# Designs tried in a protein design run: peptides against a protein of PDB entry 4N3Y. Part 17

Target 1, 83 residues: chain A of PDB entry 4N3Y
Amino acid sequence: ETRDQVKKLQLMLRQANDQLEKTMKDKQELEDFIKQSSEDSSHQISALVLRAQASEILLEELQQGLSQAKRDVQEQMAVLMQS

## One batch from the design tools (peptide; made by RFdiffusion4, then SolubleMPNN)

Design b1_p10_2_s1 (from b1_p10_2, 4 letters changed)
Fold by OpenDDE base, seed 5:
Structure b1_p10_2_s1 (fold): chain B 83 residues (1-83), chain C 83 residues (1-83), chain A 10 residues (1-10)
Amino acid sequence: as target 1 above (83 residues)
Amino acid sequence: as target 1 above (83 residues)
Amino acid sequence: SLEQRLEEAR
């Protein structure tokens, strides 16, 4: 009876150890994933922010261009009216 | 000639305006995407961190269990040896 | 729990 109990406990110990090792591995993989995901997201967001900033510069340029174009049209119209 | 120039400039103005409107829309969409992406990533990472923390708690429990199991096996073995 | 199972094994 005692022999059987010892064997049972030894089995349980092995099973527990297997479970522990598996869980430790899973935890590590999860931590690695979190780190990688965070880095990837950060880089992507940074790139997109830079792109947005570039677009903003373009918008300002276009606005200035439109303002100038408007003035040019008005000037040309004035010349036309005077002819 | 001047009439033609005015017409051309008016067309250019319209085209520039169309381009500006398109660019403004694109910029806004990009900004919205950045915001949404950041929020989604943050939430996902937070969830994964919580999961990792839960796993850590389980690991500690398993370690304690293993230590106890080891002691139990040793005790049972001692009993067996004495029988 | 593991401890409970171990106790039951005694």
Scores: peptide ipSAE 0.082, ipTM 0.483, DockQ to the pose 0.010
Fold by OpenDDE base, seed 4:
Structure b1_p10_2_s1 (fold): chain B 83 residues (1-83), chain C 83 residues (1-83), chain A 10 residues (1-10)
Amino acid sequence: as target 1 above (83 residues)
Amino acid sequence: as target 1 above (83 residues)
Amino acid sequence: SLEQRLEEAR
């Protein structure tokens, strides 16, 4: 019957619309996730770069300390040899 | 005693050197981590973008399907009204 | 690199 066919098609239309809306939502969520992930990664990398820079400063300080220590040892050795 | 002082300074030098080497290693590990993290993030984002594109294609197909379904319903309604 | 400079300074 024509009426039955119309009802069937109306149901199919509703189902298709529901699927469309779901797909639209999924796409939006995916885009939001990508955006958030990118921002988080950027912040994380920036923070880690700062930590690396701090490490570099520490290395330079340690290098200076080592140089001074070496000089101090040499000085004391000289005193020892003269005694 | 001078000898004792020299021994103390030599120990301090060794300890400082150990700390320096440790710091160098830590810095290298940090740099490696940053590099790896960036690469992983890039790959992940690219994959997700492709997924979003696939979703877009599906949306377009669904829109076409909905349009066709609507037309089909309208046609059947016309037949029904004429009967 | 910094590491190279440190090694050279030793």
Scores: peptide ipSAE 0.071, ipTM 0.492, DockQ to the pose 0.055
Fold by OpenDDE base, seed 2:
Structure b1_p10_2_s1 (fold): chain B 83 residues (1-83), chain C 83 residues (1-83), chain A 10 residues (1-10)
Amino acid sequence: as target 1 above (83 residues)
Amino acid sequence: as target 1 above (83 residues)
Amino acid sequence: SLEQRLEEAR
């Protein structure tokens, strides 16, 4: 019966449209997730780089302090020998 | 007492060196973490992009299917009217 | 957007 075939095709059309809309939504959510994830990672990495830079400065300061301490010990030893 | 001062400075030197070595290790671990995190994120994003591309293809297929279904319904309606 | 183009093509 042609009438029954039409009804079947109308149902198929509705189902196809529903699936299309669902897939479009899922795609959009996925794109949003990718964008957000990339931005979050970028921010996190930037923060960690700043932390590494702070450690770099500290290392330089400690290195200079170590050199000075060595010189101070040497000077004190020289004074001790003169005493 | 100069001798006591020397001993104090020697201790300070050891402490400074220990802290320097610790900081160097911490910096290296931080750099390794940043590198690994960046690589992991890159891989994850790439995988998600592939998933999005698959959804894109599905959307195109569904769109074509929807268009065909619409045409089929129209054709069936035309047949019905001729019956 | 792609979604908009898909909707327009319906």
Scores: peptide ipSAE 0.076, ipTM 0.495, DockQ to the pose 0.055
Fold by OpenDDE base, seed 3:
Structure b1_p10_2_s1 (fold): chain B 83 residues (1-83), chain C 83 residues (1-83), chain A 10 residues (1-10)
Amino acid sequence: as target 1 above (83 residues)
Amino acid sequence: as target 1 above (83 residues)
Amino acid sequence: SLEQRLEEAR
């Protein structure tokens, strides 16, 4: 019966539309999630970069100090040898 | 005592180096995670896009069917009225 | 590398 077929098609159309809308929404939410997650991660990476930079500076300072301390020890040894 | 100071600085240097290396590793791991997560999400989005496209095609087909069914009903009614 | 520089400082 044609009218029954029409009703069936209308139902199927509504179901298909609901599925389409849901899928589009899910896609958008996923894209938003990726964007936000990427931003969060970027900030975290930036923090780590700053930490690494600070550590590098500290290393350089410590290396300089170590080198100087080594020289001082050598000088002290030289003085003792001369005495 | 200078020698003790040297030893202290050496320890601090090692500690700073360890921290630097750890930070660099963590940064790299985070970048890799972002990359992988982004790829995974991209694939998921692609799947959703395909699903949406399929739903759109189905909607179009159902709409066409609905329109045709509606026309058929109208034709049947016209025939009955002519009889 | 940093490790190289550290080793050179020793």
Scores: peptide ipSAE 0.076, ipTM 0.447, DockQ to the pose 0.051

Design b1_p10_2_s2 (from b1_p10_2, 4 letters changed)
Fold by OpenDDE base, seed 3:
Structure b1_p10_2_s2 (fold): chain B 83 residues (1-83), chain C 83 residues (1-83), chain A 10 residues (1-10)
Amino acid sequence: as target 1 above (83 residues)
Amino acid sequence: as target 1 above (83 residues)
Amino acid sequence: SLEERLEQAR
């Protein structure tokens, strides 16, 4: 019966539309999540980069200090040998 | 005492280097995680897009069917009125 | 982009 077929198609149409809308919403939410997560991670990486940079500076300073300390020890030894 | 200072600086240097290496590793791991997560999410979005596209096609087909069904009903009514 | 930001951080 044609009228019954029409009603069936209308129901299917509503169901399909609901699915479409849900899918579009889910897609958008996922995109928003990715964007936010990416931003959060970027900030976290930036913090780690700053930490690494600070560590690098400290390492360089310590290396310089170590080199100087070695030189000082060598000088002291030289003085003692000359005495 | 200078020798003690040298030893202290050497220890600090090792500690700083360890921290630097750890930070660099953590940074790289985070970057890899973000990359992988982004790829996974991209695939998920693609799947949702395909689903949405399929739903859109189905919706269009159902709309066409509904329109045709309505026309058929109208034709049947016209035939009955003419009889 | 994320890739650009990551590259800048390296």
Scores: peptide ipSAE 0.078, ipTM 0.429, DockQ to the pose 0.045
Fold by OpenDDE base, seed 2:
Structure b1_p10_2_s2 (fold): chain B 83 residues (1-83), chain C 83 residues (1-83), chain A 10 residues (1-10)
Amino acid sequence: as target 1 above (83 residues)
Amino acid sequence: as target 1 above (83 residues)
Amino acid sequence: SLEERLEQAR
């Protein structure tokens, strides 16, 4: 009868609303996760870039040191030949 | 003596060159890691965005369903009152 | 930005 149909539809309404609220919450959590993940990755990459920059500076210093060492060896060889 | 100094400097030169090559390799590996990490993160985020889109569609469907359910309940109540 | 991409996805 109609009364039973109304009760059924009321239950369906409650279930639909419950699922809606759950889905809204899940969506929000997913969006928050994505945002946090992106920010964390950005920070990590930035830190790694800084490390790469430090390595670049070291590389330049080593290149200069190598050039100086070569010159020093050449000079010492010249001195040796004069001895 | 000078000969010993030359040998010392030659060793220093070799060590400097070895360190230079090592640093260059390490830098390259770091750059490759950063690039790969960024690409992987981009792919992961894109996949999560697609999931969020699916949830958005579901949310809209649920909202429409909820509205319809409400109307159906109202209609059934009207029928009940006429009975 | 990611936020813009998310908004476009809605």
Scores: peptide ipSAE 0.083, ipTM 0.486, DockQ to the pose 0.044
Fold by OpenDDE base, seed 4:
Structure b1_p10_2_s2 (fold): chain B 83 residues (1-83), chain C 83 residues (1-83), chain A 10 residues (1-10)
Amino acid sequence: as target 1 above (83 residues)
Amino acid sequence: as target 1 above (83 residues)
Amino acid sequence: SLEERLEQAR
């Protein structure tokens, strides 16, 4: 009967609405995840770049140290040869 | 003696060189990691954006379905009231 | 690059 059909349609409407709300929530969560992931990645990359820069500074210092060491060895060799 | 000092300095030079090479390697690995991480993040974000777009399409379809269902219920209610 | 410069300095 008509009443039964109305009840059926009302149920279908409620079910559809529930699905809609769930989908809306899922979409929002996805967007939030993307945003958070991007921010985290950005921070991580920035931190790693700073570490790379620190490594570069260390390399330069080591290079200077090596140059000095080489010069020191050469100087000592000269002294040795003269003795 | 001078010879001993030379030997010591030569050792120091070798050790410094080893450290330099290690640092260079570490820096390269860090740069490679940053590059790979950025690429992976970019791909992940792009995929998630596509998923969000699919969700948006579904939401639109559900909205249309809900509107139709509501109209159908209203029509049936009208029939019921006339009986 | 820095690595190239370091190698040249050796």
Scores: peptide ipSAE 0.070, ipTM 0.489, DockQ to the pose 0.055
Fold by OpenDDE base, seed 5:
Structure b1_p10_2_s2 (fold): chain B 83 residues (1-83), chain C 83 residues (1-83), chain A 10 residues (1-10)
Amino acid sequence: as target 1 above (83 residues)
Amino acid sequence: as target 1 above (83 residues)
Amino acid sequence: SLEERLEQAR
């Protein structure tokens, strides 16, 4: 029966449209999430890299300090031995 | 007193060395974390991008299907009107 | 089904 057939097709069309709209929304949300996630990760990593760089500088300072301290101890020991 | 001075300097040297070792460990852990975090984020983003691409394909299919369905409904309606 | 494909695409 053609009338029933038309009604069925119209229903199917509406259902398909609903699914399309939902999928479009989901896709957009996913794209937004990807963008946000990428930005957040980038910023976090950048911050951590800066922290690592700061630690690198401190390490170098400590190394220099230790070297100097070693020399100082040696000099003081020499003085002690000469006394 | 030189002896006491030497002992003090030796203690300071040991303390500085302990701090250096700790800082070196912390730096390494931070670098490892950065590397792991970056890799994890990259993989997650890649997976999400693939999902988005799959959705894109499905959306196109749905659009084509809807267009065809619309034509089908119109054709059936024409038949109905002619009956 | 279409519904299953939609779910998989999510």
Scores: peptide ipSAE 0.072, ipTM 0.495, DockQ to the pose 0.015; fails the geometry check

Design b1_p10_2_s3 (from b1_p10_2, 4 letters changed)
Fold by OpenDDE base, seed 4:
Order: structure tokens, then sequence, then C-alpha cells
Structure b1_p10_2_s3 (fold): chain B 83 residues (1-83), chain C 83 residues (1-83), chain A 10 residues (1-10)
């Protein structure tokens, strides 16, 4: 019967629409997730860059200190040898 | 005493060197961590892009289906009205 | 530098 057929098609239409809306929502959530993840990664990277910079500065300072200490030892040994 | 002073400075030198080596190691570990994290993020992003693309395709298909279903219903209703 | 490499990767 035509009436029954119409009802069936109307149901199919509703189902299709529901699925469409669900998929649209899923897509939006995915986009939001990607955006958030990207932002988080960016912040993390920035933080790690700062840590790396701090480490680099410390390394330079330590190298200087080591060099100076070496010189100091040598100087004192020279004094010792002259005593 | 000069001798004692030299010994002290030699100790300081060793300590400085130890700290330097430790810091160098820490820096390397940090670099490795950043590298690994970046690679992981890249892979994750790629995977999510693929998912997004799949979702987009599905959305288009569903939109087409919905449009067709709508037309089908309208056509059947026209038949009904003529009966 | 390390910082440069990190910035390029970011």
Amino acid sequence: as target 1 above (83 residues)
Amino acid sequence: as target 1 above (83 residues)
Amino acid sequence: SLEQRLQEAA
C-alpha cells in the first residue's frame, strides 16, 4: 500500500537525519580534539624549549667554572713548586 | 698549607666535572624526549586527519541519501494524492 | 642550536 510505503520512507528519512546529525557531532568533536591536542603540544614544546635553554646556560657556566678551576689548580701547583 | 689547598681545588675540579657530565646527560635525555614526543604527535595527528577525512566522506554520502529519501517520500505522496 | 631545532619542529 502506498500509505505504508510513505510511512516507511518517512522513517528512513528520520533515521538518515539522525545519523547525519550524529556524524556531524562526531566530526565536530574530532576537530575540537585535534585543536586542543595541538594547543597542548605547543605549550609543552615551549616549556621544554625553556628547559633546554636553561640547561644550555648551565652547561656553559659549568664549563667556565671547570676551566677556571683547572687554572686555579695549576696556579697553586706552581706556587707549591716554588716553595 | 699549599698542599692542602691544592688537594681542595682538585676535589672541586672533580666535582665540577661530575656535575658537567650529569648535566650533559640530562640535556641529551631531554632532547631525546622531545624528539620522541614530536614523532608521536605527528603520527597521532596524521591518524586523526584520516579519521576526519573518513567522517567527511560519510557526511557527504549521508547528505545525498537524505536528499534522495526526501525526494522519494515526496514522490510517493504525490502518488497517494492522485489515488 | 637545540632551541632552533625545537622551534623548527614546533
Scores: peptide ipSAE 0.076, ipTM 0.485, DockQ to the pose 0.042
Fold by OpenDDE base, seed 5:
Structure b1_p10_2_s3 (fold): chain B 83 residues (1-83), chain C 83 residues (1-83), chain A 10 residues (1-10)
Amino acid sequence: as target 1 above (83 residues)
Amino acid sequence: as target 1 above (83 residues)
Amino acid sequence: SLEQRLQEAA
């Protein structure tokens, strides 16, 4: 009967709408998650880059110190040889 | 005594070198970690983007289904009114 | 450099 068909279609419509709303919510949550995750990762990587740069500076300073220490040792050895 | 100074400087040199080697290793590990983390994040985000795109397609299909269902219901109601 | 690439990616 047509009346029963209408009722069935109305139910299907409601079910479809519910599914649509659920999917829309899921999509929105996913987009928000991606955005937040991307921003967090960007901040983390930036911080790590700065840390790596700090290490680079420290290494350069250590290298200079080593070179100077080597020179100082050699100078002291020269003095010792003269004494 | 100069001899003692030389020995002290040699020790300082060794200590500085040890610190340098340690720092170099730490820096390398950090760089490796950053690289791996970046790649992993990139893959993860790419996968999530694809998932979001799939959701978008599904939403479009659902919207079309809803529109059709609405039309079908209206058609059935028209038939019912004629009967 | 690695740091430059990382900064661009960040």
Scores: peptide ipSAE 0.076, ipTM 0.490, DockQ to the pose 0.043
Fold by OpenDDE base, seed 3:
Structure b1_p10_2_s3 (fold): chain B 83 residues (1-83), chain C 83 residues (1-83), chain A 10 residues (1-10)
Amino acid sequence: as target 1 above (83 residues)
Amino acid sequence: as target 1 above (83 residues)
Amino acid sequence: SLEQRLQEAA
């Protein structure tokens, strides 16, 4: 029956549209999530880079300190020996 | 007292070395974490991109389906009117 | 350096 078929198709159209709208929303949320996640990751990485750089500076200072300490010990030992 | 000073400096040297080694380990762990986190994020992003692309395909199909459904309804209505 | 590479990638 043609009228019934038309009504069925109209329902199918509405259902399809509802699904489309839902999927479009999901897609948008996904895109927003990806964007936000990428930005958050970038910020986190930047923060960690700064921490790593701070550690690098500290390590350099410690290395220099160790070298100086070694020299100081050597000097003191030399003084002890010659005195 | 010079001998005591030497002993003190030797202790300081050992302590500094211990701290250096600890810091080096911490730095390495941080670098490993950053690397792993970046890779994990990249994989996650890639997976989400694939999902988004799948959604895009579905949306295109749904849009085409909606257009077809609309045409079908219009055709059926035309048939009803002319019959 | 690692830091430079990370900064470039960030």
Scores: peptide ipSAE 0.078, ipTM 0.489, DockQ to the pose 0.045
Fold by OpenDDE base, seed 2:
Structure b1_p10_2_s3 (fold): chain B 83 residues (1-83), chain C 83 residues (1-83), chain A 10 residues (1-10)
Amino acid sequence: as target 1 above (83 residues)
Amino acid sequence: as target 1 above (83 residues)
Amino acid sequence: SLEQRLQEAA
């Protein structure tokens, strides 16, 4: 019956609209999440790179210190041998 | 005393070397972690982008379906009015 | 390098 068919289609229309709005919201939330996640990752990686750089500086300083310490030991040994 | 000073410097040398090796290891582990984290993030973001694309397709299909449903309701109403 | 990639992305 035509009357009943119209009512059915009206229900389907409302349901479709509700689904559309839900999907639009979910899509926006996902896009926001992706953007935020990417930015957060970038910041985190940058911080870790800085830490790696600090470690590199420390490594070089320790290497130089080690070389100097070796020379100091050698010098002291030479003094000891002369005494 | 010279002898005791030499022994002290030898200890300092060993300690410096141990610290150097530890720092080198830690630096390498950090670099590996950063690399892996970046790659993992890239894969994760790609997957999320695909999901967003799927949602976009669904959104467009629902939008077209909604338009068709509206036309169907209008057509049925016209038929009803003619009967 | 990682640092270069970071600079390019900035």
Scores: peptide ipSAE 0.050, ipTM 0.483, DockQ to the pose 0.056

Design b1_p10_2_s4 (from b1_p10_2, 4 letters changed)
Fold by OpenDDE base, seed 5:
Structure b1_p10_2_s4 (fold): chain B 83 residues (1-83), chain C 83 residues (1-83), chain A 10 residues (1-10)
Amino acid sequence: as target 1 above (83 residues)
Amino acid sequence: as target 1 above (83 residues)
Amino acid sequence: SLEQQLEAAR
């Protein structure tokens, strides 16, 4: 009967709508997650880059210190040889 | 004594060198970590983007289905009213 | 938005 067909189609429509709403929610959550994850990762990497740059500066300072220490040792050795 | 000064400076030099080597290793590990983390995050986000795009396609299909279902229901209701 | 279009189709 046509009445039964209408009822069946109404049920199918409701089911489809429910599925649509669920999928829309899932999509939105996924987009939000992607955005947040991307921002968090960007911040983390930026912080690590700054940290690496700080290490680079420290290494340069240490290198200069080593060079100076080497020179100082050599100077002291020269003095020792003269004494 | 100068000899003692030389020995002290040699020790300081060794200590500075050890610290330098340690810092160099730490820097390298940090750079490797940043690179790997960035690549992993990029892959993850790319996969999620594709997933979101798949959801978008599905939503479009569902939308078409809902529109058709609505039309079908209306048609059946019209038939019912004629019967 | 896509969501608005989907809602309009209902």
Scores: peptide ipSAE 0.057, ipTM 0.492, DockQ to the pose 0.054
Fold by OpenDDE base, seed 2:
Structure b1_p10_2_s4 (fold): chain B 83 residues (1-83), chain C 83 residues (1-83), chain A 10 residues (1-10)
Amino acid sequence: as target 1 above (83 residues)
Amino acid sequence: as target 1 above (83 residues)
Amino acid sequence: SLEQQLEAAR
């Protein structure tokens, strides 16, 4: 019967619309989450890069200091041997 | 004393190097994690988009069906009124 | 790399 068919289609339309709206909402939430997560991670990576750079500079300075210290020891030993 | 200074610097150098290596490793792991996470999320978003598209098509079909059903009811009523 | 050089120097 046509009357009953109309009622059925109305229900189906409402259900389909609800599903559409839900899916679109979920999609948007996921996109927002990914964007925020990526931005946060980018900041973390940048911080780690800076830390690595600082450590690298420190390493180079310490290496130079170590080399100089070794030379100083050698010079002191040479002086002692000459006395 | 120079000898003790050398030993101290050697320790500091090792510690700095360990920190550098650790930081670089952590950075790489984070980059890999972000890349993988973004790819996974991209697939999820794509799936949601497809679902939304399917729901939209269904909505349009149901809407057209509903319109036709309403017209059918009206036509049936018109026939009944003429009898 | 610097890391490789430092490790080699150990």
Scores: peptide ipSAE 0.076, ipTM 0.450, DockQ to the pose 0.013
Fold by OpenDDE base, seed 3:
Structure b1_p10_2_s4 (fold): chain B 83 residues (1-83), chain C 83 residues (1-83), chain A 10 residues (1-10)
Amino acid sequence: as target 1 above (83 residues)
Amino acid sequence: as target 1 above (83 residues)
Amino acid sequence: SLEQQLEAAR
């Protein structure tokens, strides 16, 4: 029955189109999610990088201070021994 | 007291270093997460793209079938009217 | 869009 076949194919077409539209929507949502997630993560990484760099600077300062303090102690001890 | 200052700076140095190491670890974990998440999402997108393309092909086939079926019905009706 | 074309063909 050709007419019945036409009706069947029309239904199949609608079903297939619905699936296609759903798939395309899912794809777009996934791409949007990835984009947003990547941007958010990038910002978080940047914040951590800045914090790490701040810590690095602090560490360098503390190391220099430690070295100086150690030298000062050594000098004081030397003076005490000499006197 | 210089000796006390040295001890204090040593503690501060250790604390700062611990924080730096923690921050660097967190940064690396975040980068690994982003990389893995992006790869997983990319695979998912690819799967959806393939499914969408399959649906597109099916839709084209169904549309062609529908058009042919419609033509067949029209031809049959024409024959019936002519006879 | 493809979706619009398919809808128009319905």
Scores: peptide ipSAE 0.068, ipTM 0.452, DockQ to the pose 0.051
Fold by OpenDDE base, seed 4:
Structure b1_p10_2_s4 (fold): chain B 83 residues (1-83), chain C 83 residues (1-83), chain A 10 residues (1-10)
Amino acid sequence: as target 1 above (83 residues)
Amino acid sequence: as target 1 above (83 residues)
Amino acid sequence: SLEQQLEAAR
């Protein structure tokens, strides 16, 4: 009786320990995942911000070019009208 | 001659405008993507943090249970040895 | 926004 009880409790102890170790591993994996995901996101966001900034520069250049082209057309039209 | 030049410049103007509009659209898409990605990441991280916290609570509970089980086994062994 | 500025410049 007592022997059987001891054996039962020993089994419970092993099971508890196994579960504990498993959960510890799971927690560590989650922490690692969070860390990695955060780093990846940070890098991606930074890269995309740079792309957006490059686009902004291009837009400004194109805007200037467009304005100049418009002026050029107007000048040529003036010449045409005087010919 | 002058007429041809005007036509050429008008074409250039149209092309420039088309490129400008395209680039504006691209920029907007990038901004939207960054915003969405950031929000998604934030939500995911928060969810995973909650899971990690739940695991931590479970670990503490299991630790206590393990300690108790250990004590119980020791007590039963003492009884056994006295029998 | 930049887009608004560009549109206004047209």
Scores: peptide ipSAE 0.066, ipTM 0.492, DockQ to the pose 0.054

